# Peptides against a protein of PDB entry 3ZOQ: the designs that were tried, part 34

Target 1, 223 residues: chain A of PDB entry 3ZOQ
Amino acid sequence: QLLQDSWWNQLKEEFEKPYYQELREMLKREYAEQTIYPDSRDIFNALHYTSYDDVKVVILGQDPYHGPGQAQGLSFSVKPGVKQPPSLKNIFLELQQDIGCSIPNHGSLVSWAKQGVLLLNTVLTVRRGQANSHKGKGWERLTDRIIDVLSERERPVIFILWGRHAQMKKERIDTSKHFIIESTHPSPFSARNGFFGSRPFSRANAYLEKMGEAPIDWCIKDL

## One batch from the design tools (peptide; aimed at target 1 Q62)

Design b2_p19_8_s3 (made by RFdiffusion4, then SolubleMPNN; from b2_p19_8, 7 letters changed)
Fold by OpenDDE base, seed 2:
Structure b2_p19_8_s3 (fold): chain B 223 residues (1-223), chain A 19 residues (1-19)
Amino acid sequence: as target 1 above (223 residues)
Amino acid sequence: KLEELYKEEGEVAREDYEE
């Protein structure tokens, strides 16, 4: 899939590596034989909406939603018209408590992506109804590289790491340059153990302001 | 409830459910 120049320059070498070629071949088979999410054209939406240079914030997810019509290539985000999953609902609850945003009538986080919030899953595809079905197939190596090249960037990035899975990526982040916001996952099973009240949105904007950058407008308009 | 959550979301790591 074609990437914009800024990401292509950072990742072009990965696409020539055997692991990615194997991943690509696997995906070709999967999309041909199985129902795979998101749509193949949407796999790299996170990179399409947010250029390498425009990244201000990174929010890491695990892998895409595996239900029909949900995944749109952005972590935690669902297509308009799709019921908000529990974790996303909790994200919006925290957003409301943190900075006073209204809860939107949809679950699309595209407006965040367009402002420089890289909504990156560590695994970018999934079989219908089979969470983590594409774990360990090569995506993690690519997305690790994405984290690496961002970590190597001089302009600071804010990494929001919800839950243990995302927090495993801390070792790849140069904390001398970049900021990390950590809490428990927004999942109903963990949100009350630290996510609620963590105020990741205001904290992210506070860092951006300290850096002399425009804050993110986290509030999402109804569609 | 765990199975239901997996069905509804599918992107939450197991360890996050244990928190």
Scores: peptide ipSAE 0.063, ipTM 0.756, DockQ to the pose 0.713
OpenDDE base, seeds 1, 3, 4, 5: peptide ipSAE 0.049, 0.042, 0.030, 0.047; ipTM 0.701, 0.708, 0.623, 0.706; seeds 3, 5 fail the geometry check

Design b2_p19_8_s4 (made by RFdiffusion4, then SolubleMPNN; from b2_p19_8, 6 letters changed)
Fold by OpenDDE base, seed 1:
Structure b2_p19_8_s4 (fold): chain B 223 residues (1-223), chain A 19 residues (1-19)
Amino acid sequence: as target 1 above (223 residues)
Amino acid sequence: KLEELMKEEGEVAVDDAEE
């Protein structure tokens, strides 16, 4: 897949490594023999929508939604017309309480991605109905490298780390340069334990403003 | 029990199971 030049320059060495070649061959087989999400053309949507240089905020997810038509290649995001998953609903509830945004009638976060919010899953593919089915197959090494090259970037980044899985990546982030927003996961099982009231959106924008950057328009318009 | 199983599958799996 063709990446934007900025990401290609950062990641080209990874694509030549054996682990990625093995991952690619595995994925070819998986897509041929199984129902895999997202669509193969959408795997790198996070990188397509948000260039390396344009990244302002990173929101880490685990792996794609594994239901039909859900995964959009962006963490937490679902295609228009798809019912909002519970975690996404909670994200929008927090968004409303934090900065007063209306809850959108869809679950697409593409508008965030286009503004420099890298919506990155640590694993970029999944088998239908089988969460984490592609865990440990090589994606984590690539996505770790994505985090690393962002951490190495001189221009600061804001990392929003919801839940323990995302927070495990904190060790890869230069916290002397980059800002971390941590809370419990937006999942119904954890949201009441710290996600609600964490105000990640206003906090992110406050840091962007301090850095002299334009804030994110987090409010999502209806389609 | 369901909550525990869902925690093992990961936070994304939790979302899918509630749909």
Scores: peptide ipSAE 0.028, ipTM 0.637, DockQ to the pose 0.165
OpenDDE base, seeds 2, 3, 4, 5: peptide ipSAE 0.020, 0.018, 0.017, 0.028; ipTM 0.546, 0.545, 0.535, 0.647

## One batch from the design tools (peptide; aimed at target 1 H185 P188)

Design b2_p20_1 (made by RFdiffusion4)
Pose (drawn by RFdiffusion4):
Structure b2_p20_1 (pose): chain A 223 residues (1-223), chain P 20 residues (1-20)
Amino acid sequence: as target 1 above (223 residues)
Amino acid sequence: SHEEEEKILKELEEAYETVP
């Protein structure tokens, strides 16, 4: 068993399939022979921090950060003590305009995960310095199933889909129950074309309040 | 502008950030 019960009960059949076994064997070799991010112990951190039952909001990313000291097994977040990359800086600028939070002295979003925000990348590993190097190796098949089981959940889930790749997942989400907040990506190329001013954080909290759920305290505290 | 695009792309590469 690789995950806590709430998730294992939804995903155990996927981990028994040949594609996962092939992916696991490739990763055992690659972690021993080269530098792979995030650290192997951190691959499933988004699901460890945010159980299936506790998921309130999902923020989909693509692949982990591919530099030293960055990736935590969470979309968009970085370990405390490293510089914040441009897209993450833009996320904090939008958060400041929307909610009013000060800019934090670190980029870790673990606080969000502990409050029910699933920071799910669609690909969970990467070779150092080589973006998208683990594309098509089996992670998409698993993360599509993670989206499927969240879409099947009775209690509604709020999906935040930034950019084209994340928006492609709308086909897998049952919008008769679930909420979608979508905009352009926070990358500097696209942030001023819809992401800025989109107010995703207050909009997510409004959907939660309508359902009688506690809102997310989005502000990140300095370390 | 083209120079601004190059500058942004360089900053993203240096930050080890995947361009979407």

Design b2_p20_1_s1 (made by RFdiffusion4, then SolubleMPNN; from b2_p20_1, 9 letters changed)
Fold by OpenDDE base, seed 4:
Structure b2_p20_1_s1 (fold): chain B 223 residues (1-223), chain A 20 residues (1-20)
Amino acid sequence: as target 1 above (223 residues)
Amino acid sequence: SEEEEARIRAELEAAHEPIP
């Protein structure tokens, strides 16, 4: 099976649907004919690192970084040794101001994923140098289903929704059960309009504590 | 807003550029 058991039980029917089969055939061609990111083995890393049952927090991204060696199948995250993108730098600045974490010397968010932070992009692949090149090809239907099954879960989830694109998914989230943290996007173009000072990390931990859950250790150690 | 989305997109595109 493609996914570990907890996610497979939630999503197995999607992989049999025509839309996903069409997406899969498209991806086969794309990966064969040109450079696609992330590595095909890393497409579902968000689901590999964070099981369905272990999800505490969701952070939604749009699509993967489209430069060499950047994308690792986690929203906003970059592989070690890769220059931190502007939005990620701002995320770390807010992290520092919010809860006092040092700015890490790398951009990998794997430590968050391992603690139950689902770092999900709505589109899971991209062509090299072509942002949103795989938009509207079927990923959004799968990732919408991921949001849906999390929304249907009885155990509460915290959704961190930065910017309008992510916030458009709020209609799929049962806000009677789940918590939403919204602000402007961490992009340099929007961060000063509400992202900075939004304190998403301390707020997320406050919700977790109220639920009797262990907080996330958001601080990232240097490599 | 559409303008905000356009700005975010532009920044994301720039952030995704190949690293030398």
Scores: peptide ipSAE 0.015, ipTM 0.434, DockQ to the pose 0.277
OpenDDE base, seeds 1, 2, 3, 5: peptide ipSAE 0.040, 0.039, 0.032, 0.033; ipTM 0.694, 0.546, 0.610, 0.667; seeds 1, 2, 3, 5 fail the geometry check

Design b2_p20_1_s2 (made by RFdiffusion4, then SolubleMPNN; from b2_p20_1, 11 letters changed)
Fold by OpenDDE base, seed 4:
Structure b2_p20_1_s2 (fold): chain B 223 residues (1-223), chain A 20 residues (1-20)
Amino acid sequence: as target 1 above (223 residues)
Amino acid sequence: SAAEREELLQELLAAHEPIP
C-alpha cells in the first residue's frame, strides 16, 4: 500500500526498520493462513483518507473490529450496512446531544476522515473473533511514530483520547502546541462515567475556530 | 491502580462487538 506523499515523507524510515519488516512478514502469514480484518487493502485507510498535512483532529482507537465486514481501517467506523457497535452508538448519542446531529442509519465515519479527522487505531489488524490478537506485534511502534510526527508538527492538532488506553498516549503529545480532549471511553461500560456530556465535537470545533481553521462538519448524512 | 486496571480491561473487552 502506497501512502500519500505527506505520510510517506514522515514514515518512510519506519518501513525500512527490522520491526516493520517482521510485522510485514507476520501479516503475510496471518492473511494467508486465517481471516484477518480489515481487508489488506484497507489497513491504512486512516492515512489514505487523511494526509499528514490535512490532519486537524485525531481520534485514537485500540484495534479493528473482529467481526465479518465490520472493520473499515478507521477507528470506531464500520462499513455501511453493518450494525452499529455499542461504542459507536454511544458516539452518535453524544454527537446528537452535543451538537444536535441526527443519528445516521449507518456507521461509516469516512466523512470525518475526509475532513481531516484521523481515525487511527493503535493496532491496525486483528484475527477474526480474536480481539487484540495482533497486539505487541509491531503496529504500536508504527502508530506511536504517527503520533510522534503529528506531535512534532508545527500546525496544532486536536487529540481526542477516549478511555485509559488512548490516554496513555498523552505523554507523546506536546501539549504546548496541541490540544487534548479526554473522557472515559464510549463503551457501555464506561460511557456514563464521563463520556456522555463530554461534548468532544463542539470542543474540537471550538479549538479549530480559535486556530482560524474551518470546523468539522460532524453530522453524518444517511445513505 | 487496581481500579484503573479494571477500567482498562473493561474498555478492552467492550471495544469490540462479539461474534455470535
Scores: peptide ipSAE 0.118, ipTM 0.708, DockQ to the pose 0.190
OpenDDE base, seeds 1, 2, 3, 5: peptide ipSAE 0.097, 0.020, 0.022, 0.064; ipTM 0.706, 0.449, 0.559, 0.653; seed 2 fails the geometry check

Design b2_p20_1_s3 (made by RFdiffusion4, then SolubleMPNN; from b2_p20_1, 9 letters changed)
Fold by OpenDDE base, seed 3:
Structure b2_p20_1_s3 (fold): chain B 223 residues (1-223), chain A 20 residues (1-20)
Amino acid sequence: as target 1 above (223 residues)
Amino acid sequence: SAEERARLLEELKAAYEPVP
């Protein structure tokens, strides 16, 4: 049965604020005039797959992949049939080394999302071929609120913060209640500087078990 | 319930996600 505190209840006030209305109008124009990712119906997939109360783990990304067919509204995740981006490949390499999972033949992290892993980008849309093109347009205010309401939740959350951008959100997280796992970013430019060997998956599960919660099955089955 | 969640998510989608 659904608990009273859903994403709708947590965020409805934000959607009525001027900044979000302006963001929406901007997005309508962008989607009409340019190729924007992800598909407009997929923008909130992270919230669709993982309810407010079901969040166990948060993995923060920056903004969606900006190539055709890649972004599916989940941080780091790509649609099935899409070549795994370098950062995602490194995520799977660490997953394999950490807990022995096989490298999947696709890049969809939907199975994580369905288990309570909120795969949240701080910016939820992007223009084709233009990384960070929707930075500073209002998404950050909404996603900051998402972090805030999770931080305010009594039931603990595990935040996995890869790289500086994600780690900047630490100030919004009540570390007296919530757990933080930090390392360098899985990007090829930074992965060897601390991401590899950081074992975020086993560490997250260790926290979950300590809390008396079911661990995440991080292993992804082939499609 | 799952149905209640589905309803709320549809409300979110209809009201606040941009139209394709």
Scores: peptide ipSAE 0.037, ipTM 0.628, DockQ to the pose 0.018
OpenDDE base, seeds 1, 2, 4, 5: peptide ipSAE 0.028, 0.039, 0.030, 0.021; ipTM 0.608, 0.653, 0.607, 0.541; seed 2 fails the geometry check

Design b2_p20_1_s4 (made by RFdiffusion4, then SolubleMPNN; from b2_p20_1, 10 letters changed)
Fold by OpenDDE base, seed 3:
Structure b2_p20_1_s4 (fold): chain B 223 residues (1-223), chain A 20 residues (1-20)
Amino acid sequence: as target 1 above (223 residues)
Amino acid sequence: SEAERAAILAELKAAHEPVP
């Protein structure tokens, strides 16, 4: 049986707009002519794993990893068996220091997504080896709308905004209802300037507890 | 449920993702 998804109710109007149709046509060409990541079936994995109603926390990324087999449609996450990228390693280091979780032997954040952590990139596709190659092609308008409809939601959301790119989205978030956790990016180039010691995981759970919500189990089991 | 999630996923894929 087909079930109506809460994201469909929030985004259906966007999918009918010219910009999205143009984006879709662009993507058809790109996937036909180039190696594009993630797999076309994985583009919306963030929305697949975390419904609009289930969102507790949002973690914004920029665009997917552009190496073979890496991207799985979730920000910062990599498929099992893939070497953890530097930023992800730093995320796990902060996780360990923040709440004592062990470093997992893989980089999949699916367990977070299943608990209500929306792992959203602002751009949802990329050409192989070409970071930001799909920037400015229409994804940002859709993902801005995703942020907007979450901001409009009555039930509070926690937005974790690492680095300037994510923090630029703060203007779209109603801070009278929603909580913001900001720090520098987990990238090796910025992590020591504020990401480490920012304790985003315990802070997020503290907000959830204050709201009477179940905390996220941030600890990731080995596969 | 996992079955409900799978149904939602299938709908979203069919409606919005490029054909593989």
Scores: peptide ipSAE 0.023, ipTM 0.555, DockQ to the pose 0.019
OpenDDE base, seeds 1, 2, 4, 5: peptide ipSAE 0.019, 0.011, 0.022, 0.025; ipTM 0.593, 0.488, 0.554, 0.577; seeds 1, 2, 5 fail the geometry check

Design b2_p20_2 (made by RFdiffusion4)
Pose (drawn by RFdiffusion4):
Structure b2_p20_2 (pose): chain A 223 residues (1-223), chain P 20 residues (1-20)
Amino acid sequence: as target 1 above (223 residues)
Amino acid sequence: YSLDWLENDNNAEEVEEMLE
């Protein structure tokens, strides 16, 4: 068993399939022979921090950060002590305009995960310095199933889909129950074309309040 | 460059420099 019960009860059948076994064997070799991010112990951190039952909001990313000291097994977040990349700086700028939070002295979003924000990347590993190097190796098949089981959940889930790749997942989400907040990506190329001013954080909290759920405290505290 | 490439987080620093 690789995950806590709430998730395991939804996903155990996927981990038994040949494609996962092939992916696991490739990763055992690659972690031993080269530098793979995030650290192997951290691959499933989004699901460890945010159980299936506790998921309030899902923020979809693509692949992990490919530099030393960055990836935590969470979309968009970085380990404390490393420089915040441009897209993450733009997320904090939008958070400041929307909610009013000060800019933090670190980029870790673990606080969000602990409050029910699933920071799910669609690909969970990457070779150092080589973006998208683990594309098509089997992670998409698993993360599509993670999206499927969240879409099947009775209690509604709020999906935040930034950019074109994340928006492609709308087909897998049952919008008769679930909420979608979508905009352009926070990358500097696209942030001023819709992401800025989109107010995703207060909009997510409004959906939660309508459902009688506690809102997310989005502000990140300095370390 | 493709739009997908320009919206990739791992390319965001290169994109910022190109824009500057």

Design b2_p20_2_s1 (made by RFdiffusion4, then SolubleMPNN; from b2_p20_2, 8 letters changed)
Fold by OpenDDE base, seed 1:
Structure b2_p20_2_s1 (fold): chain B 223 residues (1-223), chain A 20 residues (1-20)
Amino acid sequence: as target 1 above (223 residues)
Amino acid sequence: LSLDELEDNNNAEKVLKLLE
C-alpha cells in the first residue's frame, strides 16, 4: 500500500480511474526518459507525512522545484543542504515578522508536515528545468480530489492560499466549515503586494486555538 | 513571462537567476 490508510480510504477510487492510469503510464515514460523531480519515492511525501485525519492546515503550491536535489515532495520545501529558493526565503521572512521565528539554516518544512500542515502541490512532478512541464497531465484531478475530501471532512481545516493559482481552489472549499487565509504569493514578484504583513502563521494558530486544537510550532530548528 | 507566471516560485527563481 502506497499511502496511509486514512488517505487510501479517501483516494483509492481515484487510482482505479483511467486518468490516473494514464498519468501513471506517462510518469513511467517520463522517469525513464527524462530527469523528473522529485524522486519517484517522494512524490506523495505530503500525504506520507500528514495523514488525512491529522491535517490541520493546507498550504497549496503549484508544482515541484525543478532543480537538482531541491524537491522533496512538499510544497515550497527543499531538502536540507539546498539553497533556499526566493519564495521560501520570503516565507521565512514573514514567519519572522509574524511570530518572531529565526530564519532556519535550511529549507525543509518537514517539521510543519509532521504537525499536520499538508504541503500539497497541485502538480506533483516536473521535468528538470521545465516548470509546469507536467501541468494538465492528470495530477490536478487527483489533487482536486484531495482538496474535495478535506473540504467534506467534518473537522475543520485551515487553507492557506498564496497567489492566484492556489486561490482558484477556494471554490472547492466549504467556507461554512473551513477557514481560508489568502494573500499574494511569497514570490519576490508579488510578496510586497500583500504577502508580507499577511501574518498567515499567527492567524492560522489563532484559529486552531479557537477550535480547541494545538497550534502549529512554525519555528524551524537549525539542522 | 506574464505576471501570473512570475507568481510561481519556480518561474520566479528562474527569472531571478537569469537577471543575476
Scores: peptide ipSAE 0.037, ipTM 0.724, DockQ to the pose 0.600
OpenDDE base, seeds 2, 3, 4, 5: peptide ipSAE 0.018, 0.023, 0.031, 0.021; ipTM 0.529, 0.570, 0.679, 0.566; seeds 3, 5 fail the geometry check

Design b2_p20_2_s2 (made by RFdiffusion4, then SolubleMPNN; from b2_p20_2, 9 letters changed)
Fold by OpenDDE base, seed 2:
Structure b2_p20_2_s2 (fold): chain B 223 residues (1-223), chain A 20 residues (1-20)
Amino acid sequence: as target 1 above (223 residues)
Amino acid sequence: MTLDELEDHNRAEEVEKLLK
């Protein structure tokens, strides 16, 4: 079984659909013929770390980092020992200003994932050095379904939507049940236009507390 | 644009267009 029971129950029908079979065959060729990130075993790390039932917060990314050793199957996250990309640095700057966390000496967001932060990219694989190379190949349909089944869940979810790409998914979210935190993207090109000062972390925790749930410990320990 | 900005791998689609 590819996924744990909670996600499998929600997504099992997708894996039998033609689009996913075509995606799977494409990926087999890609991984065989080219360098693809993340490692094939890490593609679904977001779902592995955060079960369907445990999702409290969703942070949407576009696609994985396309450099060696960077991507670990979690949006915005990089493996330990990897230089923090500019967007991630800005995320940590906002984290520090928002709730006073220290800037960690690594870029792994696994601790967030383990607490119920689904770090989901809309596209889950990429060719080395070729951003969005796997756009439009089927991942978006699966990840849209992930958003849909979360939107259909009775227990509320907080969706953090940075930038226009993520915000396009807003139409799939039942805002009568779920909460949306929107701002510009943490990229250096857009962070000064609204991301900085948006305080997504404290706002997310405020919603969680209002719902009677434990807040996320957003502070990341050094390794 | 700095090299770091150009090498940012997690960009909004609109930002990516600016880098082309």
Scores: peptide ipSAE 0.030, ipTM 0.655, DockQ to the pose 0.164
OpenDDE base, seeds 1, 3, 4, 5: peptide ipSAE 0.029, 0.030, 0.022, 0.027; ipTM 0.593, 0.654, 0.601, 0.637

Design b2_p20_2_s3 (made by RFdiffusion4, then SolubleMPNN; from b2_p20_2, 11 letters changed)
Fold by OpenDDE base, seed 5:
Structure b2_p20_2_s3 (fold): chain B 223 residues (1-223), chain A 20 residues (1-20)
Amino acid sequence: as target 1 above (223 residues)
Amino acid sequence: MTEEELEDHNRAEEVLKLLE
């Protein structure tokens, strides 16, 4: 199924609202007339691999990669066989420096998702070669609701917010219940200004352990 | 899968599926 039923229970009212109906009709037209990423079956992969109740960590991205074969429906993740984008390379460099993981031979973060890392973009589709082409079309309202229902959850969540775009969502997060890890973006343009050395992976696991939860195995196996 | 889960599954697929 496209998303887990636990998310349907949280979000079903959103899908009945006019904004989403309009978004859906727009997307149907876009997918029919242009090349849109990710594959339509992969749009909700973040909600497919990670149930509402199983969310331990949230990593926010902006919108999907807009090159052929890249987008996997998970923030920062790319399909196996795809060259790792610069930001993802830097994520793996920090992962190595933070907790000693080897750099994997692929860029798929599905193993994180299956452990409760919600890899959520704020916008879930994009036109080929046109970054942010689906910005302001309705996705942000849905993904804001996703953040809201997680913020309302009693069981704490760890939000990893890289860069200004993600950090703008902090106002929607109840910081009395939930934990936030902030740094500059892993992009080559900003990584050396705070992302490197921020150690988000060990810090996230430290919070999980404090809460009595199993830590994330951040190390990714080669395929 | 319970009947309720199946109903939720079917509703989700119907609403979220974009292409035939």
Scores: peptide ipSAE 0.285, ipTM 0.806, DockQ to the pose 0.016
OpenDDE base, seeds 1, 2, 3, 4: peptide ipSAE 0.023, 0.027, 0.036, 0.134; ipTM 0.595, 0.635, 0.621, 0.763; seed 2 fails the geometry check

Design b2_p20_2_s4 (made by RFdiffusion4, then SolubleMPNN; from b2_p20_2, 9 letters changed)
Fold by OpenDDE base, seed 1:
Structure b2_p20_2_s4 (fold): chain B 223 residues (1-223), chain A 20 residues (1-20)
Amino acid sequence: as target 1 above (223 residues)
Amino acid sequence: MTLDELEDNNNAEKVLKLLE
């Protein structure tokens, strides 16, 4: 729950607001009475791995994976040893076709996070086996603020928005400063309608180069 | 099921598991 100074400076006022206090109390009850993912210490991993100032790219997800051992507080990412979910498999397929990366033998995207890719879900917790069970409980207000403060940042950010849910956040992003990469979702049900061939990784790096920043090493090594 | 529901990672995974 303790954040890096850069994020704390941007979000400290949110944590004092009633909505977040209510969310926190709800979460305490949920973690006590239900099986909740991710582990409570991993809820803010996206912010832990990627400071406010170090954000180069944002990839938005909806809510965490709801199976045992999957969620690690990063959108689309799963802990090592966990079978890659279908959407993640498609992400790696596009990665391979886009920039030639090998498909890793695990699903952890921590290496992206450490390079400045903010892997943010709009809702940061979920009940076991119950997708979207914590929707509308307060997380969206906090994560909207995260998007807002990034949008207000002078240094440009690249937002990768897969699918309609993520694209709904576009209105919060100052496109005069920031870059947006949009496509259909990597889900097997939508990937062939635009995600495959969208080349988000090379496009993101092209924008980074244009900004005078180091590109992301998107290739993930085997463990 | 709406397209948005199908785009959800968790929902998509559930559907695929049911088809296996």
Scores: peptide ipSAE 0.029, ipTM 0.662, DockQ to the pose 0.619
OpenDDE base, seeds 2, 3, 4, 5: peptide ipSAE 0.021, 0.021, 0.021, 0.022; ipTM 0.561, 0.581, 0.561, 0.626; seeds 3, 4, 5 fail the geometry check

Design b2_p20_3 (made by RFdiffusion4)
Pose (drawn by RFdiffusion4):
Structure b2_p20_3 (pose): chain A 223 residues (1-223), chain P 20 residues (1-20)
Amino acid sequence: as target 1 above (223 residues)
Amino acid sequence: SELTTLTEELEEMEYELSLA
């Protein structure tokens, strides 16, 4: 068993399939022979921090950060102590305009995960310095199933889909139950074309309040 | 050192573009 019960009860059948076993064998070799991010112990951190039953909001990313000291097994977040990349700086600028939070002295979003924000990348590993190097190796098949089981959940889930790739997943989400907040990506090339001013954080909290759920305290505290 | 800094900036720009 690789995940806590709530998730294991939804995903155990996927981990038994040939594609996963092939992916696992490739990763055993690559972690021993080269530099792979995030650290192997951190691959499933988004699901460890945010159980299936506790998921309130899902923020979809693509692949992990590919530099030393960055990836935590979470979309968009970085380990405390490293510089914040441009897209993450833009997420904090939008958070400041929307909610009013000060800009934090670190980029870790673990506080969000602990409050029910699933920071799910669609690809869970990457070779150092080589973006999208683990594309098509089997992670998409697993993360599509993660999206499927969340879409099948009775209690509604709020999906925040930034950019084209994340928006492609709308086909897998049952919008008769679930909420979608979508905009352009926070990358500097597209942040001023819709992401800025979109107010995703207050909009997510409004959907939660309508359902009688506690809102997310989005502000990140300095370390 | 200046060439290394320029390469790193170009790689960052390519990475951010891929996300757009």

Design b2_p20_3_s1 (made by RFdiffusion4, then SolubleMPNN; from b2_p20_3, 12 letters changed)
Fold by OpenDDE base, seed 3:
Structure b2_p20_3_s1 (fold): chain B 223 residues (1-223), chain A 20 residues (1-20)
Amino acid sequence: as target 1 above (223 residues)
Amino acid sequence: EEEEERRRREELEEYERSLA
């Protein structure tokens, strides 16, 4: 897929590497033989909506939602008309408690992406009904490189790392330049252990303001 | 349809549990 020039300049070498070619061939077979999410044209939506230079905040997810019509190539986000997954509901509850936003009637986080919130999963595809089915197939190497090139960027980035999986990427982030906001995962099984009350949205905006950047409008309008 | 919805809910719950 065609990436924005800013991402292409950072990632072009990866696409020529054997691991990525193998991943590509695997994906061709998977999409032909299985139901894979998201749609193939939506795999890189996180990079499409948020250029390398425009990244202000990164929110890491694991892999796409594996139910029909859910995944849209953005971590935690679901297409309009899709019931909000439990973690996303909790994200909106914390958003409401943190900065007073109303809970939207949909689960699309595209408005965040358009403002410079990179909603990146570490694995970018999944088989229907089979979470982590594309784990260890090459995506992690590419997405690690995405984290690396952001870490190497001079302009600071805010990394929001919910849960252990995302927090494992902390070692790749130069904390002398970049800010990290950590808590437990918004999952119902962990949210009460630190996610609720963590106020990641106001904290992110506080860092942005300190950096002289425009804050994110985290509030999402109804459709 | 009800069975499919139940399955989807269970799969999602298992996924959410795995993320904790």
Scores: peptide ipSAE 0.624, ipTM 0.927, DockQ to the pose 0.782
OpenDDE base, seeds 1, 2, 4, 5: peptide ipSAE 0.619, 0.610, 0.034, 0.608; ipTM 0.927, 0.924, 0.702, 0.925

